# Ledger of designs, part 6: peptides against a protein of PDB entry 1MQS

Target 1, 223 residues: chain A of PDB entry 1MQS
Amino acid sequence: ILKMLFLNKDLNNNDNITTITDDIFNQQEIIWKVLILDIKSTATISSVLRVNDLLKAGITVHSLIKQDRSPLPDVPAIYFVSPTKENIDIIVNDLKSDKYSEFYINFTSSLPRNLLEDLAQQVSITGKSDKIKQVYDQYLDFIVTEPELFSLEISNAYLTLNDPKTTEEEITGLCANIADGLFNTVLTINSIPIIRAAKGGPAEIIAEKLGTKLRDFVINTNS

## One batch from the design tools (peptide; aimed at target 1 E117 L119 Y139)

Design b1_p10_1_s3 (made by RFdiffusion4, then SolubleMPNN; from b1_p10_1, 4 letters changed)
Fold by OpenDDE base, seed 1:
Structure b1_p10_1_s3 (fold): chain B 223 residues (1-223), chain A 10 residues (1-10)
Amino acid sequence: as target 1 above (223 residues)
Amino acid sequence: PIDLTEELKK
């Protein structure tokens, strides 16, 4: 998330959010930006970042994508929104109206190929593709619904893990995907958790995989 | 995160 706020520049990942923001704030001229969110991304940002963190990252104002927003043609905008047709249409409309000077688009999850093609086609028609500086997807493998609860939003995970016809290979593969999502969550929150899982089921497999990933990460970053 | 910038501009 911090990487996104600093226009996907390489940040030293070994430092706390506060240290990173302080170092950048002190060493570089702040580029003021607008942050455009949706309901899902707002929950994520609010759970991970403090108000002061946004300010230190140069976010002067943040708004919901569906809200009426004033034009700021001399200010760059960061979009951090779900990859939906509705959001794409709004972004394109903002581009057409020259609402901002530059567009940094970050989709919270994977952008389907059909929607990428739709976005590309609409942008091409506007003739303003040069204003789109960045497009990223798959930023989040999890959704924060409340401060103490989050979901990876993996389709049919419960059904797959509880179906007696599911093969061991399928279970192992799904558990690996879940562990990857949890690992990314831990990195985003920047706090190593105590892992608790039910014994004798898929949760134990996931916990072991996650534990291994975390150990490997700690060893590699301290090397 | 995956960079799709170049794909969009094709």
Scores: peptide ipSAE 0.443, ipTM 0.932, DockQ to the pose 0.528
OpenDDE base, seeds 2, 3, 4, 5: peptide ipSAE 0.362, 0.416, 0.325, 0.414; ipTM 0.916, 0.926, 0.906, 0.925

Design b1_p10_1_s4 (made by RFdiffusion4, then SolubleMPNN; from b1_p10_1, 5 letters changed)
Fold by OpenDDE base, seed 1:
Structure b1_p10_1_s4 (fold): chain B 223 residues (1-223), chain A 10 residues (1-10)
Amino acid sequence: as target 1 above (223 residues)
Amino acid sequence: MKDLTEELKK
């Protein structure tokens, strides 16, 4: 999330959020930006960042994508929204109207190929593709709903893992994806978890994969 | 996370 707020520049991952924001705030000229969110991304931002973190990252105004927003043609905008047709249409409309100077688009989850093609087609028609500086997807592998509860929001994960017709290869693949999501969650929260999983099922596989990823990461960052 | 910037501009 911090990486997104600093236009996806490389940040020192060994520092806490406060240290990173303080160092950048003190050493570099602040680029003021508008942050555009939806309901899901708002919940995530509120759970991970403090108000001062947004200010230190140069976020002067934040708004919901569906709300009426004032034109700021000289100000760059960061979009952090779900990959939906509705949001794509709004972004394209904002581009057409020159609502902002630059567009940094970050989708919260994977952007389907059909929606990418739709976005590309609409942008090409505007003739303003140069204003789109960045497009990222799969930015969030998890959603924080409560301080003590989060979800990866993987569609049909429970059904797939409990269906006797699911192959071992499919289970292993899905468990790997879940472990990746959990790993990214751990890095985002910046805490080392105690992993607890039920034995004899997919949860054990996930726990093992996550443990391996964490160990590898710690070894590589301390070297 | 995937960078789709170049893919979008194709």
Scores: peptide ipSAE 0.432, ipTM 0.933, DockQ to the pose 0.507
OpenDDE base, seeds 2, 3, 4, 5: peptide ipSAE 0.411, 0.378, 0.430, 0.418; ipTM 0.930, 0.923, 0.932, 0.930

Design b1_p10_2 (made by RFdiffusion4)
Pose (drawn by RFdiffusion4):
Structure b1_p10_2 (pose): chain A 223 residues (1-223), chain P 10 residues (1-10)
Amino acid sequence: as target 1 above (223 residues)
Amino acid sequence: PVDHTSFIHS
């Protein structure tokens, strides 16, 4: 999360510290930025970061994408928002409106090509595609409550999965999401683990789904 | 993170 608040700095280069000392913060000399969150993404940040931490990272203000936000045409913006048609539209609207000097679009989970092309087409007919400095799938779609407790924030799962009423489609879709939440966690760990799961029920489906996802990930790296 | 920036500017 912090690396993102630094415009995904230090990326594409060297450094292995973990929570930047102040003397170094003065090495790059950092400027204030607007931070745009949404309902879901605010729940992710406010779980691990205090307001003081945000300022210390150069975040002047933070507001939801849906609020009426007064313009700051000369101030950078970092969007950390869900990969939704609704949000993308608003980024396009803010982009046109010239609400901010720059845009650093960061997606909470992962943006589908479906929506990447959407955002891209809309932005293309603006004379301002140049203001979007970066667009990143951050893979932080989970909440870390305690140091080693996390949640996918998918309430009422045992019910949805065992309710005879539930479709054989709703179940597949639910497993697909849980597979993604895990995938989001696994990428954060930066370790491709061995999947072990109890056979017969949802855990297996999710295991085999996550298995396939992690399989492709390993492939679409080297070959 | 996965970077999509170049696609927006294409």

Design b1_p10_2_s1 (made by RFdiffusion4, then SolubleMPNN; from b1_p10_2 with V2K H4Y)
Fold by OpenDDE base, seed 2:
Structure b1_p10_2_s1 (fold): chain B 223 residues (1-223), chain A 10 residues (1-10)
Amino acid sequence: as target 1 above (223 residues)
Amino acid sequence: PKDYTSFIHS
C-alpha cells in the first residue's frame, strides 16, 4: 500500500510505516496526490494507515470513486479500487474529462484479462493513454466488511507479504499473528464476520486460521 | 503485483 502511495517506488521494507513516511517526507519533495477508493479499499486502507500517514504520503484528498469529485486537472490521482467493469468505466470517464493530470491505477486484486483488454480498448479510444502512468493489480491481505475501522498496527504486514524474498515460514507466522489480531477484534465487536479472502495467497491462510479460531471459540462457548 | 502499464500503451 505504501509503495502504491509513493507511485510504486522502492521502499525500505525493514522500516515501519512511520519511519518510511518520515524519511520520504524529509528527504524528498512531496508530490501531492488524490487518492480514489471504493468501499472495499477504504476498509483496507483504514485498517493499515492513519490519516497522518496518508498526509505524509502526499495524499491531501481522498474520495470514493462513485462520489462526485471535483476536477483537479493539475493533480495526479491514485486509484485503488476493485477490478470491476464499473470502476473501469468510471476511470475512463475521468480520463475523458481530464479530471486529473496523471492516473496511477491500482486494482485491489487480480485484474482479469477481459477487463484489462476492455480498459486498454477504452483508453485507446480516448487518445489520452499518455496520462495513464501506471496500471497495477494488488493482493489484499483481507477485506474488512464492517463499517468500523480498526488497525492491528502490524505496519510491516503488507510489505512483508508482498516481498518476494519473504519465506513461507515468515508468511505463515505473520498470517497467524494477523489472524489472532482479527480474532480479538471480532470478539470485541461481538459479531461474527463474513470472512472474504483472495484465493491462493496469504489472505486465504489468514481466513482459514481465523475461521478455525472462531469455530473453536463458538464450540467452546456453547459447550 | 503485476504491472500492466505497457499493455495499456501498446
Scores: peptide ipSAE 0.424, ipTM 0.925, DockQ to the pose 0.482
OpenDDE base, seeds 1, 3, 4, 5: peptide ipSAE 0.419, 0.413, 0.399, 0.411; ipTM 0.928, 0.927, 0.927, 0.925

Design b1_p10_2_s2 (made by RFdiffusion4, then SolubleMPNN; from b1_p10_2 with H4Y)
Fold by OpenDDE base, seed 3:
Structure b1_p10_2_s2 (fold): chain B 223 residues (1-223), chain A 10 residues (1-10)
Amino acid sequence: as target 1 above (223 residues)
Amino acid sequence: PVDYTSFIHS
């Protein structure tokens, strides 16, 4: 998430959020930008970051994608939203209307091929593809319904998972650690959850590992 | 994470 807020630049994954934001703030000029969210991604951001973290990341204002937003044609925008037809249409409409100067699009989960093609086609029709600076899949499909939102302090995990230099071994190890944390949470709640995760990314790996741990636990407790 | 940027510009 933090990497996304810094336009997917490489960040030091060994530091906490405060240290990372402080270091960047002191070393580089802050690029002020707008953050566009949906309901799902708002929950994700709120579970990981504080308002001060957003400010230090250069987020001057954040809004919901479905809200009526004022044009800021000189300000770059980061979209962090679900990969849906509705959101794609809104983004394209924002592009058509020159709502922002630049568009950094980050989908919260895997973008289906049909939606990718739809986005590409619509953008092509506008003739403003040059304003689309980034289109990423962030694999952050973790919805925790309030009020039982909790953080596993997974900010560094997300940074690592989004770094192209991260090895498969590192990803696997990190996913295992996340699964351990979730497993401990499940045991604390004393309820076996239904696990849902986006396919094709780290979320699926975590879900599989967690599922295995839960199954093993049930088998061992019933034996 | 997957980068689709090049696809949009093609």
Scores: peptide ipSAE 0.379, ipTM 0.910, DockQ to the pose 0.483
OpenDDE base, seeds 1, 2, 4, 5: peptide ipSAE 0.375, 0.373, 0.362, 0.373; ipTM 0.916, 0.918, 0.913, 0.918

Design b1_p10_2_s3 (made by RFdiffusion4, then SolubleMPNN; from b1_p10_2 with V2I H4Y)
Fold by OpenDDE base, seed 3:
Structure b1_p10_2_s3 (fold): chain B 223 residues (1-223), chain A 10 residues (1-10)
Amino acid sequence: as target 1 above (223 residues)
Amino acid sequence: PIDYTSFIHS
């Protein structure tokens, strides 16, 4: 998250957030930016950063993507939003209207190919692709609750997994969704974990799915 | 993180 706020520049992650922001603040000229969020990403940011951290990162204003926002044509904007058709359309509309000087787009989770193509096509039509400086997938589809604990914030997950009326297809689908979230978390921390799960239940299904995803990832990146 | 910037400018 902090890296994103500094336009995805390399940062020394060995220090705590306060030390990193203080060091950067003292060493470099701050580029003031607008931060555009949605409901999900707001929760993510709030769980990790304090208001003062945003300020030290050069965030002068933050707003929700669905809110009416005043044009700031001379100010660069960082988008940190879910990869949805709705958000893509809003970003493109903001681009069309010259709402900001530069666009740094960061999606909170994996961007599907169809949405990537849609974004590219719409941007191409505007003729303003030069204003889009970055498009990233940040793999931040989780909420940090405690230093050693996080949540994927999947609604009614416990109830769904424990309801005897839930179908096998529904369970499999939910487990896949959970595994995707965990996979994103692993990529964020840049470390391959040892996976431990209770046997004989949904946790084992999730662990197997996650393990497969990680193995596939390692194979694809080393190939 | 995956960088899609080049795709947008292609």
Scores: peptide ipSAE 0.352, ipTM 0.910, DockQ to the pose 0.721
OpenDDE base, seeds 1, 2, 4, 5: peptide ipSAE 0.349, 0.347, 0.338, 0.351; ipTM 0.909, 0.911, 0.907, 0.911

Design b1_p10_2_s4 (made by RFdiffusion4, then SolubleMPNN; from b1_p10_2 with H4Y S6E)
Fold by OpenDDE base, seed 3:
Structure b1_p10_2_s4 (fold): chain B 223 residues (1-223), chain A 10 residues (1-10)
Amino acid sequence: as target 1 above (223 residues)
Amino acid sequence: PVDYTEFIHS
């Protein structure tokens, strides 16, 4: 998250957030930016950063993507939003209207191919692709609640997994979603975990799916 | 993190 706020520049990840922001604040000229969020990403940011951290990162103002926002044509914008058709359309509209000087787009989770193509097509039509400086997937589909503890915030996950009326297909689908969230978390941490799960239940299914995803990722990265 | 920037500019 902090890296994103500094336009995805390399940062020393060995220090705490406060130390990193202080060092950057003291050493470099601050580039003031607008931060555009959605409800999900707001929760993510709020769980990790303090208001002072945003200020030290050069965030002049932050707002929700669905809110009416005043044009700031001389100010660069960081988008940190869910990869949805709605958000893509809003970003493109902001681009069309010259809402900001530069666009740094960061999606909170994996961007589907169809949405990527849609974004590319719409941007191409505007003729303003030069204003888009970055498009990233940050793999931040989780909420940090406490040190060493996080939540994927999947609605009614426990109830669904424990309801005897839930179908096997529904369980499998939910487990896949959970595994995807965990996978994104692992990628964010940049360390391959040892996976431990209770046997004989949904946790084992999730662990298996996650393990497969991680193995596939390692294979694809090394090829 | 996946970088899609080049795709958008292509």
Scores: peptide ipSAE 0.377, ipTM 0.918, DockQ to the pose 0.702
OpenDDE base, seeds 1, 2, 4, 5: peptide ipSAE 0.373, 0.371, 0.358, 0.374; ipTM 0.917, 0.920, 0.914, 0.918

Design b1_p10_3 (made by RFdiffusion4)
Pose (drawn by RFdiffusion4):
Structure b1_p10_3 (pose): chain A 223 residues (1-223), chain P 10 residues (1-10)
Amino acid sequence: as target 1 above (223 residues)
Amino acid sequence: SNVINNYNSN
């Protein structure tokens, strides 16, 4: 999260510290930025970061994508928002409106090609595609409550999974999401683990789903 | 598109 608030700096280069000392913060000399969150993404940040931490990272203001936000044409913007048609539209609208000097679009989970092309087509007919400095899938789609407790914030799962009423489609979709939440966690750990799961029920489906996802990930690296 | 060119995964 912090690396993102630094425009995903330090990326594509060296350094293995963990929570930047101030003397180094003065090495790059950092400028204030607007931080745009949405309902879901605010829940992720406010769980691990205090307001003081945000300022210390160069974040002047933070507001939801849906609020009426007064313009700051000369101030950078970092969007950390869900990969939704609704949000993408607003980024396009803000981009046109010239709400901010720059855009650093960061997606909470992962943006589908479906919507990447959408955002791209809209932005193409603007003379301002040049202002979007970066677009990143951040893979932080979970909440870390205590140091080693996390949640996918998918309430009422035992019911949805065992309710006879539930479709054989709603179940597949739910497992697919849980598979993603785990995948989001696994990528944060930066370790491709061995999947072990109890057979017979949802845990297996999710295991095999996550297995396939992690399989392709390992492939679409080297070959 | 610059959007697509600037697109990445972390």

Design b1_p10_3_s1 (made by RFdiffusion4, then SolubleMPNN; from b1_p10_3, 4 letters changed)
Fold by OpenDDE base, seed 4:
Structure b1_p10_3_s1 (fold): chain B 223 residues (1-223), chain A 10 residues (1-10)
Amino acid sequence: as target 1 above (223 residues)
Amino acid sequence: SNVLKNYSSL
């Protein structure tokens, strides 16, 4: 998250958030930015950072993407939002209206190819593609509750997986969502886990899906 | 497009 707030520059310090923000604040000129969030990403950021941490990272204003926002044409914007058609359309509209000087777009999870193509097409039509400085998949679709503890914030996951009334399609869909969340978490930690799961249940399905995603990612990154 | 060129995954 801090890396994103500093425009995805490499942060050399593995130290506490306070130390990182203080060091960066002392060493570099602060670039003031607007942070645009959705409901989901707000929860993610709020689990890790305080308002004061955002200020130290140069976030002067933060707002929801669906809120009416005043134009700040001389201020760069960081979008950290879900990869949805709706959010893309809003970003493009903000671009069309010259709402901000620069656009740093960060999606909470992987942007599907069709949506990426849609974004690219819409931006191309505006003639303002130069204002789009970054488009990242941040893989930050989880909440950090404590050090070494996180939550995917999937409502009723346990109930759904154990209710005999749940359909196979619902189980499979939920397992996919869990695997995606775990994948995002693993990528954020930047370490390959040993996956262990009980056989014959949803845990195995999740483990297999996660394993496949990780293998595919490693192959694609090394290629 | 320029957008595609600026796209990267972590």
Scores: peptide ipSAE 0.008, ipTM 0.467, DockQ to the pose 0.682
OpenDDE base, seeds 1, 2, 3, 5: peptide ipSAE 0.005, 0.007, 0.000, 0.008; ipTM 0.421, 0.435, 0.359, 0.477

Design b1_p10_3_s2 (made by RFdiffusion4, then SolubleMPNN; from b1_p10_3, 4 letters changed)
Fold by OpenDDE base, seed 5:
Structure b1_p10_3_s2 (fold): chain B 223 residues (1-223), chain A 10 residues (1-10)
Amino acid sequence: as target 1 above (223 residues)
Amino acid sequence: SNVEKNYSSL
């Protein structure tokens, strides 16, 4: 998250948030930025950072992507939002309107190829592609509640997985979503976990899906 | 647009 707020520059990972922000604050000219969030990413940011941390990172204003936002044409913007068509369209509209000087786009999870292509196409039509400075998948689709505890904030997951009326397709779909969230979390932690799951239920399905994703990722990164 | 997958930590 801090790296994102500093425009994905290399930060020394071994320092706490305060040390990093203080060091950067002291060593570099602060680039003031706007932070644009959605509801989900707001929860993510709020779980990890305080308002003062945002300020130290050069975030002067933070707003929801769907809210009316005043144009700040001389100020760079960081988007940290879910990879959805709706958010892409809003970003493109903001680009068209010259709402900000530069656009640093960060998605909370992996942007599907079709949406990336859509974004690229729409941006190209605007003729303002030069304002798009970065597009990142941050894999931050979770909330940190405690140092060793996180939540994917999937509503009614327990109910859905345990309701006898839930179809196998719905269970499988939900398990896939959970596995995606866990995968994103693992990538963020940058450590391959030992996966333990109860056998014979959704937990096993999730574990298998996650394991597959991790293996595929490792193979693709090492090739 | 520089699309990078950032896998670095929080």
Scores: peptide ipSAE 0.009, ipTM 0.400, DockQ to the pose 0.228
OpenDDE base, seeds 1, 2, 3, 4: peptide ipSAE 0.008, 0.009, 0.008, 0.007; ipTM 0.420, 0.422, 0.403, 0.385; seeds 3, 4 fail the geometry check

Design b1_p10_3_s3 (made by RFdiffusion4, then SolubleMPNN; from b1_p10_3, 4 letters changed)
Fold by OpenDDE base, seed 5:
Structure b1_p10_3_s3 (fold): chain B 223 residues (1-223), chain A 10 residues (1-10)
Amino acid sequence: as target 1 above (223 residues)
Amino acid sequence: SNVIKNYSTL
């Protein structure tokens, strides 16, 4: 998250948030930025950062993507939002209206190729592609509740997985979503876990899906 | 496009 707030520049990984923010604050000219969030990413950010931390990172204003936002044409914007068509359309509209000087787009999870192509196409039509400085998948689609505990914030997951009325398709779909969330979390931690799951249930399905995603990722990054 | 060129993943 801090790396994102500093425009994905290399930060020395070994320092506490306070030390990093203080060191950067002291060593570099603060670039003031706007932070645009959705509901989900707001929860993510709020779980780990305070308003003062945002200020130290150069965030002067933070707003919801769907809220009316005043144009700040001379101020760069960081978007940290879910990879949805709706959010893409809003970003493009903000680009069209010259709402900000520069656009640093960060998605909470992997942006599907079709949406990336859509974003690229829409941006190209605006003639303002030069204002798009970065597009990143941040893999931050989770909430940190405690230092060693996180939540995927999937509503009714337990009920859905244990309701006898739930279809196999619904279970499989939910397991896929959970695996995606876990995958994002693992990538953020930057450590490949040992996966253990009970056999014969949703846990096994999740473990298999997650394992596949991790293997595919490792293969693709090493190629 | 500039967007695609600037796209980065972990």
Scores: peptide ipSAE 0.014, ipTM 0.475, DockQ to the pose 0.732
OpenDDE base, seeds 1, 2, 3, 4: peptide ipSAE 0.000, 0.008, 0.008, 0.008; ipTM 0.332, 0.406, 0.393, 0.370; seeds 3, 4 fail the geometry check

Design b1_p10_3_s4 (made by RFdiffusion4, then SolubleMPNN; from b1_p10_3, 5 letters changed)
Fold by OpenDDE base, seed 5:
Structure b1_p10_3_s4 (fold): chain B 223 residues (1-223), chain A 10 residues (1-10)
Amino acid sequence: as target 1 above (223 residues)
Amino acid sequence: SNVLKNYSTL
């Protein structure tokens, strides 16, 4: 998250938030930025950072992507939002309206190729592609509740998985979503875990899906 | 496109 707020520059990962922000604050000129969030990413940010931390990172204003936002044409913007068509369209509209000087786009999870192509196409039509400085998958689609505990914030997951009326397709779909969230978490931690799951239920499905995703990722990054 | 060139993943 801090790396994102500092425009994805290399940061020393071993330092606490305060040390990192203080060091950067002391060593570099603060670039003031706007932070644009959605509901989900707001929860993510709020779980890890305080308002003062945002300020130290150069975030002067933070707003929801769906809210009316005043144009700040001389201020760079960091988007940290879900990878959805709706958010892409809003970003493009903001680009068209010259709402900000530069656009640093960060998605909470992996942007599907079709949406990336859509974003690229729409941006190209605007003639303002030069304002798009970065597009990143941040893999930050989780809430940190405690240092060693996180939540995917999936509503009614337990109920859905244990309701006899739930279809196999619904279970499989939910398991896929959980696996995606876990995958994002693992990538953020930057450590491959040992996956253990109970056999014969949704946990096994999730573990298998997660394992596959991790293996595929490792193969793709090493090739 | 510039967008694609600036796309990065972990």
Scores: peptide ipSAE 0.029, ipTM 0.706, DockQ to the pose 0.726
OpenDDE base, seeds 1, 2, 3, 4: peptide ipSAE 0.024, 0.025, 0.026, 0.024; ipTM 0.680, 0.676, 0.692, 0.678

Design b1_p10_4 (made by RFdiffusion4)
Pose (drawn by RFdiffusion4):
Structure b1_p10_4 (pose): chain A 223 residues (1-223), chain P 10 residues (1-10)
Amino acid sequence: as target 1 above (223 residues)
Amino acid sequence: PEKKDLSEYI
């Protein structure tokens, strides 16, 4: 999360510290930025970061994408928002409206090509595609409550999975999401683990789903 | 993170 608040700095280069000392912060000399969150993404940040931490990272203000936000045409913006048609539209609207000097679009989970092309087509007919400095899938779609406790914030799962009423489609979709939440966690750990799961029920489906996802990830790296 | 390039579609 912090690396993102630094415009995904230090990326594409060297450095292995973990929580930047102040003397170094003065090495790059950092400028204030607007931070745009949404309901879901605010729940992720407010769980691990205090307001003081945000300022210390150069975040002047933070507001939801849906609120009426007064313009700051000369101030950078970092969007950390869910990959939704609704949010993408507003980013396009803010982009046109010239709400901010720059845009650093960061997606909470992962943006589908479906919506990447959408955002891209809309932005193309603006004379301002040049203001979007970066668009990143951040893979931080979970909440870390205690140091080693995490949640996918998918409430009422045991019910949805065992309710006879539930479709054989709703179940597949739910497993697919849980497979993604895990995938989001696994990428954060930066380790491709061995999947072990109890057979017969949802854990297996999710295991085999996550297995396939992690399989392709390993492939679409080297070959 | 994974970077997305809008220019590929613009």

Design b1_p10_4_s1 (made by RFdiffusion4, then SolubleMPNN; from b1_p10_4, 3 letters changed)
Fold by OpenDDE base, seed 3:
Structure b1_p10_4_s1 (fold): chain B 223 residues (1-223), chain A 10 residues (1-10)
Amino acid sequence: as target 1 above (223 residues)
Amino acid sequence: PKKLDLSKYI
């Protein structure tokens, strides 16, 4: 998260948030930016950072992407939002309207190819592609609740997995979504975990799916 | 984090 707020520059992650922000503040001139969030990413940011941390990172103001926002054509903007068609359309509209000077786009999870193509196509039509400075998948689709504990905050997950009326397809779909969230977490930690799950239930299905994703990732990265 | 290149899709 901090790396994103500093425009994805390399940071020494061995220190706590306060030490990192203080060191950067003392060494470099702060670049003031606007932070654009959605409901999900707001929860993510709030679980990790304090308001003072945002200020030290150069965030002057933060707003929801769906809210009416005043133009700040001389101020760079950081978007940290879900990879959805709706959010892409809003970003493109903001670009068309010259709402900000520069656009640093960060998606909370992997942007599907079809949406990336859509974004690229819409941006090309505007003729303002030069204002798009960065596009990143951040893989931060989770909520930090406590040290060594986090949540994906999937609505009614327990109920869905334990309801006898839930179809196998629904269970499989939910398990896939959970595995995707866990995969994003692993990528953020930058370490391959040992996966442990209870046998004979949804946890085992999730563990298997996650294991497959991790294996595929390792193969693709070493290729 | 993965950097995306829009130029490849334009």
Scores: peptide ipSAE 0.255, ipTM 0.863, DockQ to the pose 0.712
OpenDDE base, seeds 1, 2, 4, 5: peptide ipSAE 0.230, 0.213, 0.221, 0.227; ipTM 0.852, 0.839, 0.840, 0.850

